# Designs tried in a protein design run: peptides against a protein of PDB entry 7BDX. Part 177

Target 1, 212 residues: chain A of PDB entry 7BDX
Amino acid sequence: EMGAAACTLLWGVSSSEEVVKAILGGDKALKFFSITGQTMESFVKSLDGDVQELDSDESQFVFALAGIVTNVAAIACGREFLVNSSRVLLDTILQLLGDLKPGQCTKLKVLMLMSLYNVSINLKGLKYISESPGFIPLLWWLLSDPDAEVCLHVLRLVQSVVLEPEVFSKSASEFRSSLPLQRILAMSKSRNPRLQTAAQELLEDLRTLEHN

## One batch from the design tools (peptide; made by RFdiffusion4, then SolubleMPNN)

Design b2_p19_7_s1 (from b2_p19_7, 9 letters changed)
Fold by OpenDDE base, seed 5:
Structure b2_p19_7_s1 (fold): chain B 212 residues (1-212), chain C 212 residues (1-212), chain A 19 residues (1-19)
Amino acid sequence: as target 1 above (212 residues)
Amino acid sequence: as target 1 above (212 residues)
Amino acid sequence: SSAEEELERARDRSLLAAA
């Protein structure tokens, strides 16, 4: 309980760039993000047995941790820190996104995807994530999720890859051969306007790449 | 571990006034400070049995909580919040300071005394603390501590009472009858220059009150 | 500078997770 409350407050204040700088400027940042990855991993591994009530202290704690990572990654110095000094955390997030089934831990998936998207704003971050083993299959696995917010953030991450020629060229063959085009087309007709727009924009970007 | 790490980061960033405002402006502040008191109380109650290693995760967590309270009380809006909306926490801190033996949990005592001192900067806070049952005996109990930092912060809190005529007049009889003058005189000869100065200043303030 | 514009564009694209 107390840990979740404290971490939730830390999450709330991490929306400030100055707070992110203060977190990273301290001697405790490396340890914090190391343990964050381990804690998130332990949580996901525990889900195979008990229907964790979504409102559990543990769930709230892990959500706050994922929220903090997201908000750190929203800032340039935070992205640099994660990509240089917390690669294990990024690898953990990628692994956990693969370990979770469609519809499982939707809120956590969204937060993790938001963090990866923020990391992808940095070319170094995008390179690191996209060169992760199984990255392209992972994107399509996640795009099979029934949740519109999960799918939205997957599409945004796919767009980050597509819009970087240096990154896209390395994965273009695998990308084209495995692209779930019918799924993306279905999303372009979603009743969710955000998902609809993201899918339409990605389809336009893909068409532009086929003609070039 | 993770809770202590998160709470320690929250403590570090709480040195900023803007972070304190962000904590208090959220809908979670009341719950956080309520659980803070309960957590600190549970920790102190657990000390009767196990030699808690000073470096335990639990100790670090409680230190961070006490540090957060101190930093909140350092800000005017934080003092107002504590005195208006978290009186139970103040009562808990006063109780815990009484429950701890001389030399026990020195670091926690210092942090709790610092928080009470910060609250005493507000006249409403000083009134509330000084009107607590057993407040004057508690000051003298704490002044028996062998630790110079504990004694220093007790002397500073005593000075806050002595320098407020409205507050001092209410407790003047009890204060004069129970004043450990010999102990304060001994502190005025301390090798610790901060403790020496605080004791000398308090003795001067007391002499001024006797002549008026 | 192009770097500042890139940083600003990066900020505009960044997502905050609301607590």
Scores: peptide ipSAE 0.290, ipTM 0.849, DockQ to the pose 0.036
Fold by OpenDDE base, seed 1:
Structure b2_p19_7_s1 (fold): chain B 212 residues (1-212), chain C 212 residues (1-212), chain A 19 residues (1-19)
Amino acid sequence: as target 1 above (212 residues)
Amino acid sequence: as target 1 above (212 residues)
Amino acid sequence: SSAEEELERARDRSLLAAA
C-alpha cells in the first residue's frame, strides 16, 4: 500500500520537467530505474497464474512505475538518461510487450508503448529500440491487440520508424514484407477518431515511401 | 526495495516548494499521509523485538517518509495541510517520539522533530502540538537523549514555545516547575557548536521571561 | 536554433502519462 501511494505521488509530480531533472540529478536514479525494470518484469511474470485484479495495490504500483518512465522519456534529458544509462530497462519493456498476450494488461501496455514512443523522439533512442532483436515482429504482434489504445500507440511507434529515413532504410525490406496492411486499413475505418487518424496518417506516409 | 527507492526519490524532490504544492494539489495526498503515519507507527512498534539494521530497506523507507513530512511542513501550504487535514499524523509523530527510548532510532527522531519544528512556525501548528497531552513531559523526555542532534532539535522546538507568548502563557507554570535547567546548562557547554548555541539562546530567552 | 526547434517539436510530440 505505502509503496503504491509513494509511487503514485512520484508519478504525478514527474509530469514536471524540473522534477524529472531533480530525479536524474541525484545519485539514486540509476538504482531506481534498475529496480523498476525488475519490478515490472516480476509483475508480468506473476500474471499467468493469478488473476491479478487491475485495481490491486501491486497493479497500481506497476502502472505508476510505467507512468514515471513515460514522463521521464517525455523530457530530452530523460531520453538521454534512459538511452545512455538505462538500456536494460528499455530492453525489459520491449521484452514485456512481447510476453503479454493480446488484451492482457492493457493499461501497462499503453504506458510502456507511450514510454517507447517518447524514447523514439530521440534519434539515438529510435535507433536503439528499432535495432532491438525482433522489433518488427513485435510491432505486428502488438498491432493484433483488440484494444484501440494499444493499437493507437503501436501505430505512433511505427510512424516514428517510418518518418526517420536512416532507421526505416535499415528495416525497409522486412517492414514491407511483413506489413499487416489489411489490419492498418481496418484501423483507418475505426470509430475511434484517434486510432482512425493515426492509421490514415501512417497509410499516407507508407504511400509516400512506396513512390520513392 | 522498490518502495524505498520510490520514497527516497519523492523525498529528494519534496525539497521543492512547487513539488510540495503538486503533491498537495492532488486528491491522493490525504491517503498518502494517512498511510505514512500508519507505516511509521508499524515500524516503531517492530523495533522492540528485532535489531532492525539502520541500513535496511524498511528503515530507509521510513526515513524517507519522515523526510517528506518534514519538507511538506517546511512550506506554508504544507503546514496548513498538516494542521488542517493530517492531525492524526502529527499525533502519531508525537506518540512515536514518546515511545522511542533515548538513543533509539536517532535518525527518525531527528526527522520527526524537524517536522514538528517546521509545524511550530505556524501559530495554529504550534498551538496544536503544544496543547497535545503530555507535550511538556515529552520535551524533557526527548531532552534526556544522548544524541546531540536530537537534543538540538528538542531545544529548537522548546524555543518555538518560549518565543510565542500566547502559547507559553498557557503552559508557563508547568514549564517553570519541570524545566531541566541543569541539563540545558550542560548543553550550553557542549562541544557541539550548534547545540551550544541553541542552549545559550534558549537560556537567554528564559531569563528574559523570568524578569517579566 | 534548429536544435531548439527540434527540442520544441520534441516537447510538442511527447506524451505525458497523467496520474
Scores: peptide ipSAE 0.289, ipTM 0.848, DockQ to the pose 0.037
Fold by OpenDDE base, seed 3:
Structure b2_p19_7_s1 (fold): chain B 212 residues (1-212), chain C 212 residues (1-212), chain A 19 residues (1-19)
Amino acid sequence: as target 1 above (212 residues)
Amino acid sequence: as target 1 above (212 residues)
Amino acid sequence: SSAEEELERARDRSLLAAA
């Protein structure tokens, strides 16, 4: 209980840039984010057996950790820190996103995807995550999720790849060959306006790339 | 491990007034500080049996909690919050300071005493803690500690009482009758300059009160 | 500076996770 409470408060205050700077300016950051990755991994691995109560202290703790990573990645110095000093955490997040099945741990997926999106704002971060083995298949796996918010954040991450020519050019052939066009087209007709807009924008961006 | 890491980071960032405001502005503060008191109490109660490794994750967690309370109490709105909404936590801290023997958990005592000192900056806080049952005996019990830093913070808390006529007048008879004058005089000759100064100042303040 | 503009654009598109 106390761990979840403390981590939740840390998550709440991590919305501040100054708090992120304070977290990173200390000598504890590296260890913290290393253990964060391990904790998230252990949690996801524990799901295969016992129906962990999604409302457990453990779940809340992991959500808070993912939230902290997201909020750190929302700040420029936080992105630099993650990409330079906590690559293993990014690798863990990518792995966990692959390990989770459609509909499984939706809230955690959303937070992890938000963190990756924020990391992708930095070109070095975008390069790192896009060059991860199985990245393109992972995007399509995640885009098969029934959850609109998962799909929204996948589309945003895909858009970050598509909007960066240096990154997109490296994966363009694989991207084009495996693009779930029908799924994206279906999302462009979604009743969820955010998902609809994101899918439409991505389709427009993709059309622009095909003509160039 | 992860709990101690998260709580340590929260402690570190709680040195900022803005972070304290953010912690208190959320809907989680009451629950957090309630659990904090319970956690600290459980830790102290666990010391009677197993030699808890002072370097354990549990110890680090409790130190971080006490540090957070101290830092919250360092801020005006934090003092108001503690005195208005978390009195049980203050009662717990007072109780735990009584339960700990001389030389036992020195670092925790220091942090708890620092929190009480900060609370005593507010007249309402000073009234509340000074009106706690056994407060005067508790001060003398704590002043018997061999640790110079424990004694320093006890003297500072005593000084806060002595410097507030409205509070001191209520306890003046008990205070005068039980004052460990020889102990304070010994501290005024301490090789620790901070302890020496605090003891000298308190003796001067007490002399001033006897002449009025 | 181009770096400041990039930082500003980065802030504008970044997502916060509300606790």
Scores: peptide ipSAE 0.292, ipTM 0.849, DockQ to the pose 0.038
Fold by OpenDDE base, seed 2:
Structure b2_p19_7_s1 (fold): chain B 212 residues (1-212), chain C 212 residues (1-212), chain A 19 residues (1-19)
Amino acid sequence: as target 1 above (212 residues)
Amino acid sequence: as target 1 above (212 residues)
Amino acid sequence: SSAEEELERARDRSLLAAA
């Protein structure tokens, strides 16, 4: 309980750039992010056995950790730190997104996807995650999720890839061959306006790339 | 482990007034400080049984909690919050300072004394803690500690009482009758310059009060 | 500079996770 409360407060204050800088300016950051990945992995592995109540202290703790990673990645120096010094954490997040079934741990998926999206804002981060083994299959796996927020954040991450020619060119053939176009078209007709817009924009970006 | 790491980061960033304001501006602060007292109490109770290694994750966690309380109390709005909304935590800190033996958990004692000292900076806080049952005996119990830092922070807290006529007048008789003058005189001859100075200043303040 | 524009675009696109 107390750990979750403390971590939740840390998550809340991590919305500040100055707080992120303070976290990263200490020698404790490396250890913290190393253990973070392990803790998140341990939590996801524990889901295969017991009905972890979504509202458990453990769940809240892991959500706060994922939120902290997201907010660190929202800052330029935070992205640089993650990509340079905490790559194992990024690899863990990618792995955990693959290990979770559609509809499983939706909140955690959203937070992890938000973190990856923030990492993708810089070219070094985008290259790193897009060059990860199975990245494209992972995107389509995640796009099969029934949750609109999961799908929204997948589409945003896909858009980050599509908008970067240097990254997209490397995987363009795999992307085109595996693209779940019917699923994206269905999302462009969603009643969720954010999902609808994101799917429409991605379809427009893809059309632009086919004509160029 | 992860909880201690997160809490330690929260402690580090709590040195900022803006972070303290952010912590207190949320609805989570009340719950956090409620659980904090319970957690600290649970830790101290666990010491009576097992040789808790001073460097345990649990110890580090509780030190970080005490550090957060101290840093919150360093800010005017934090003092007001503690005295108005988290009195049970202050009572718990006073109780735990009494429960710990001389030489036991020195770091925790120092942090808790620092928190009480910070609370004592405002008249409402000083009144609250000084009117707590057994406060004067507690000061002398703590002044029996072999640790110079513990004694230093006790002397500072005593000085806060002595320098406030409205508070001191209420307990002046008990203070004068129970004052461990020989111990304070011994401290005024300490090789520790901070302890020496604090003891000398307190003796001067006490002499001034006897002549008025 | 292109780097400043990238930084500004990066800030505008960044997502914060609300606690």
Scores: peptide ipSAE 0.291, ipTM 0.849, DockQ to the pose 0.035

Design b2_p19_7_s2 (from b2_p19_7, 10 letters changed)
Fold by OpenDDE base, seed 2:
Structure b2_p19_7_s2 (fold): chain B 212 residues (1-212), chain C 212 residues (1-212), chain A 19 residues (1-19)
Amino acid sequence: as target 1 above (212 residues)
Amino acid sequence: as target 1 above (212 residues)
Amino acid sequence: SAAEEELARRRDRSVLAAK
């Protein structure tokens, strides 16, 4: 209980750039992010049997951890830290996104995807995550999710790949051959305006790349 | 483990006034400080048998909690919050200071005393803690501690009482009759310069009050 | 690199996780 409360407060204050700098400037940052990945992994592994209530202390704790990672990744120095010093955490997030079934732990998926998206703003971060084994299949797996927010953040992450020629060129063949075009086209007709817009923009970006 | 790490980071960032304001401006502040007292109490109750290592995750967690309270109390709005909305926590801190034996959990005692001292800067806070049942005996109990830092923070808290005529006048008779004068005189000869100075200043303040 | 971080700042589309 108390741990979740403390972590949730830390998540809230991590919306400040100065707080992110303070977290990272400490000698404890490395240990904290190391344990973060392990804790998130342990939580996901525990789900195979118990429908953990979305409101459990354990769930709230993991959400706060993922939120902290996201907020750290929102800042340039935070992205640099994650990419340089906490790669195992990024690998863990990618792994956990693969381990979760469609519709499972939707809120956690969204937070993890937000963190990866923020990391992808850094070219080094984008290169790192996109070169992860199974990254392209993982994106399509995540796009099979029934949740519009999951799909939205996947589309944003896909867009970050597509908009970076140096990254996209390396995976362009695999990307084109496996692209769930019908799914993205269906999303472009979504009643969710954010999902609709993201799918339309991605389709436009893809069309632009095919004509060049 | 992770909870202690998160709480320790929260403690570190709570040195910022803006972070304290952010913590207190949230709807979670009341719950957090409610659980804080309970957690600290549970820890102290667990000590009756196990020499918990000073470096245990549990110990670090409690230190971080006490540190957060101290840092909140360092800020005017934080003092106001504690005195108005978290009185049970102040009562718990006073209780725990009484429950701990001399030499037991010295670091926690110091942090708790620092929090009470910071609260005592607010006249309403000073009135509240000084009017706590057994407050004067508690101060003398704490001055029996072999640790110089414990004694130092007790002397500072005693000074806050003595320097406030409206507070001191209410307890002046009990205070004078129970004053461990020989102990304070011994501290004024301490090799610890901070303790020496604090004891000397308090003796001067007390002499000034006897001549007025 | 400093150049990559400057490009990242110019392309900053970061999103904060709301509580």
Scores: peptide ipSAE 0.113, ipTM 0.839, DockQ to the pose 0.035
Fold by OpenDDE base, seed 4:
Structure b2_p19_7_s2 (fold): chain B 212 residues (1-212), chain C 212 residues (1-212), chain A 19 residues (1-19)
Amino acid sequence: as target 1 above (212 residues)
Amino acid sequence: as target 1 above (212 residues)
Amino acid sequence: SAAEEELARRRDRSVLAAK
């Protein structure tokens, strides 16, 4: 309970850039983000058995941690910190996103995907995550999710790859060969306007790349 | 571990007034401060038995919580929040300060005393804490501590009472009858310059009140 | 690098996780 409460407050205030800078400027950031990954991993590993109530203190705690990571990654210095000093956390997020089944732990997936998307805004971050083993298969695995918000953030992450020629060129062959085009086309017809727009924009970006 | 890390970060960033406002402007503040008191109480109750290592994750967690309360109380809106909405926490702090023996849990005492001192800056806060049952005996109990930093914050809290005529008048008889004058005089000769100064100033304030 | 940070800032479509 207390941990969840404290972490939830930290999440809320981490929406401030100044707070993110304060977190990172301290000597505790490295340890915090190291333990964060371990905590998230422990939580995900616990899901295979007992139906952890989504509203459990543990769930709230892990959601708050993921929210903090997201908010840190929203800031340039936060992205740089994560990709330079907390790569293990990024690796953990990628792993956990792979370990979770479609429809499983949707809220956590959304938050983790938001964090990866934010990391992808930095070219170094984008390089790091996109060069991760199984990254492209992971995107398609995640895009099979029934949840529109999960799919939205996957499409945005795909767009980050597609819009960066240096990154896309390295994976273009695998990307083109495995692209779930029918799935993306289906999303472009979604009743969810955000998902619809993201899928349409990605399809436009992909068409532009085929002509170049 | 994770709770201590998160709470420690929250403590660090709570030094910002804007962060305190953000904490209090949320819907989670009431619950957080309610649980804070319970957590501190549970920790203090655990000390009677096993020598909890001062460097334990639990100790760090509780210190961070006390630090957060202190930082909240440093801000006007934070003081008002605590005295209006978290009185049980203030009562808990007063109780725990009474339950702790001289020399016991010095760091926590200092932080709790700092929080009470900050609360005492607000007249409503000062009224509330000074009208608490056994407040004056508690001050003298705390002033018997061998630690200079504990004693310093006790003297500062006493000064807050003495400098407010409306508050002091209500307790003046008890205060004068129980005043550990010899102890305060001894502190005015302390090798600790902060303690020395605080004791001297308080003695001057007391002399001024005897002449009026 | 500072140049990468500036480029990232110009491209910043970051999302905040709502509490």
Scores: peptide ipSAE 0.110, ipTM 0.839, DockQ to the pose 0.037
Fold by OpenDDE base, seed 3:
Structure b2_p19_7_s2 (fold): chain B 212 residues (1-212), chain C 212 residues (1-212), chain A 19 residues (1-19)
Amino acid sequence: as target 1 above (212 residues)
Amino acid sequence: as target 1 above (212 residues)
Amino acid sequence: SAAEEELARRRDRSVLAAK
């Protein structure tokens, strides 16, 4: 309980850039983010056995951790830190996103995807993530999720790849050959306006790339 | 481990007034400080049985909690919050300071005393603390500690009482009758310059009160 | 690096996970 409460407060205050800088300026940041990855991994591994209540202290703790990672990645220096000093955490997030089934741990997936999106704003981060083994299959696996927020954040991450020619060119063949176009087209007709817009924009970006 | 790491980061960032305001502006502050008191109490109760290593995750967690309370109390709105909304935590801190033996958990005592000192800057806080049952005996019990930092913070808290006529007048008789004058005089000759100065200043304040 | 930070700032479309 107390751990979850403390981590939840830390998550809340991590929305401030100054707090993120304070976290990173300390000598504890490396250790914290190392243990964060391990904790998230342990939690996801435990889900296959126990119906962990979504409201458990453990779940709240992991959500707070994922929220902190997201908020750190929202700041330029935080992105730099994650890409330069906490790559193992990024690897863990990518792995966990692959391990989770469609519809499983939706809130955690959203937070992890938000963190990856934020990391992708840094070109070095985008390169690192996109060069991860199985990255493109992972995107399509995640896009099969029934949850609109999961799909929205996947589309945003896909857009980050598509909008960066230096990254997209490396995977363009695989990307084009495996693109779930029908799924994206279906999302462009979604009743969720955010998902609809994101899918439409991505389809426009993809069309622009086909003509160049 | 992860809980202690998160709480340690929260402690570090709580040195900022803006972070304290952010903590208090959330809907989680009340719950957090309630559990904080319980956690600190549970830790102190466990010390009589197990040689808890001072470097244990549990110890680090509790130190971080006490540090957070101190940092919250360092801010005007934080003092107001503690005195108005978290009195149980203040009661717990007072109780725990009484339960700890001289030389036991020195670092925790220092942090708790620092928090009480900060609370005492608010007249309402000083009144609340000083009107707690056994407060004066508690001060003298704490002043018997062999640790110079513990004694320093006790002297500072005593000074806060002495410098506030409205508070001091209520307990002046008990205070004068139980004052460990020889101990304070010994501290005024301490090789620790901070302790020496604090004891000298308190002796001067006490002399001023005898002549008025 | 400062150059990477500046590039990141120019591209910043980050999202916060508010809690």
Scores: peptide ipSAE 0.117, ipTM 0.839, DockQ to the pose 0.038
Fold by OpenDDE base, seed 1:
Structure b2_p19_7_s2 (fold): chain B 212 residues (1-212), chain C 212 residues (1-212), chain A 19 residues (1-19)
Amino acid sequence: as target 1 above (212 residues)
Amino acid sequence: as target 1 above (212 residues)
Amino acid sequence: SAAEEELARRRDRSVLAAK
């Protein structure tokens, strides 16, 4: 209970850039983000047996951790810190997104995808994430999710890859050969306006790349 | 481990007034400070049996909690919140200071005394604390501590009482009859310069009150 | 170009995790 309460407060205040700078300016940041990865991994591994109540203290704790990572990654110095000093955490997030089944832990998936999207704003972060083994298959696995918010955040991450020629060129062949075009086209017709817009924008970006 | 790490970070960033305002502006503040009191109480109750390693995750967690309370109490809106909405936490801190033996949990005592001192800056806070049952005996109990930092922070709290005529007048008879004058005089001769100064100032304030 | 400016704008759309 107390740990979850502390993390929830820390998550709330981490929306401030000054708080992110203060977190990173201390000697505790490295240890904190290391333990964060381990804690998230332990939680996901526990799901294979127990019905994790979404409202459990444990779930709320992990959601707060993922929220903190997202908010840190929203800031330039936070992105630089994660990409330089907490790569293991990024690797863990990528792994956990692969380990989670479609429809499983939707809220956590959304938060983790938001964190990766924020990291992808930094070219160095985007390079690091996109060079991860199985990255492209992971994107398509995640895009098979029944949840519209998961799919939205996947499409945003795909867009970050597509919009960076240096990154896209390295994987362009694999990307084109495996692209779930029919799925993206279906999303562009979604009743969810955010998902619809994201899918339409991505389809436009892809068309532009085929003509160049 | 993870809870202690989160609390430690929250403690560090709580040195900012804006962070304190953000903590208090959320819907989680009341619950957090309620659980804080319970957690601190549980920790102190566990000391009667086990040698609590000062460097344990549990100890560091409780130190961080006490540090957060201190930093919240350092801000005007934080003092008002504690005195209006978290009186149980203040009562818990007073109780725990009474339950701890001389020389026991020195670091925690210092942090708790710092929090009470900060609360005492608010006249409403000072009134509330000083009207607590056994408050004057508690001050003298704490002043018997062998630790110079504990005694320093006790003297500062005593000074807050002495410097407020409205508060002091209500307890002046009990205060004068129980005052450990010889102990304070000994502290005014301490080799610790901070303790020496605090004891000298308090003795001057007391002399001024006897002549008025 | 307008396309480069839109690209930059899209990249700067960091997201905060709401509670």
Scores: peptide ipSAE 0.121, ipTM 0.839, DockQ to the pose 0.027

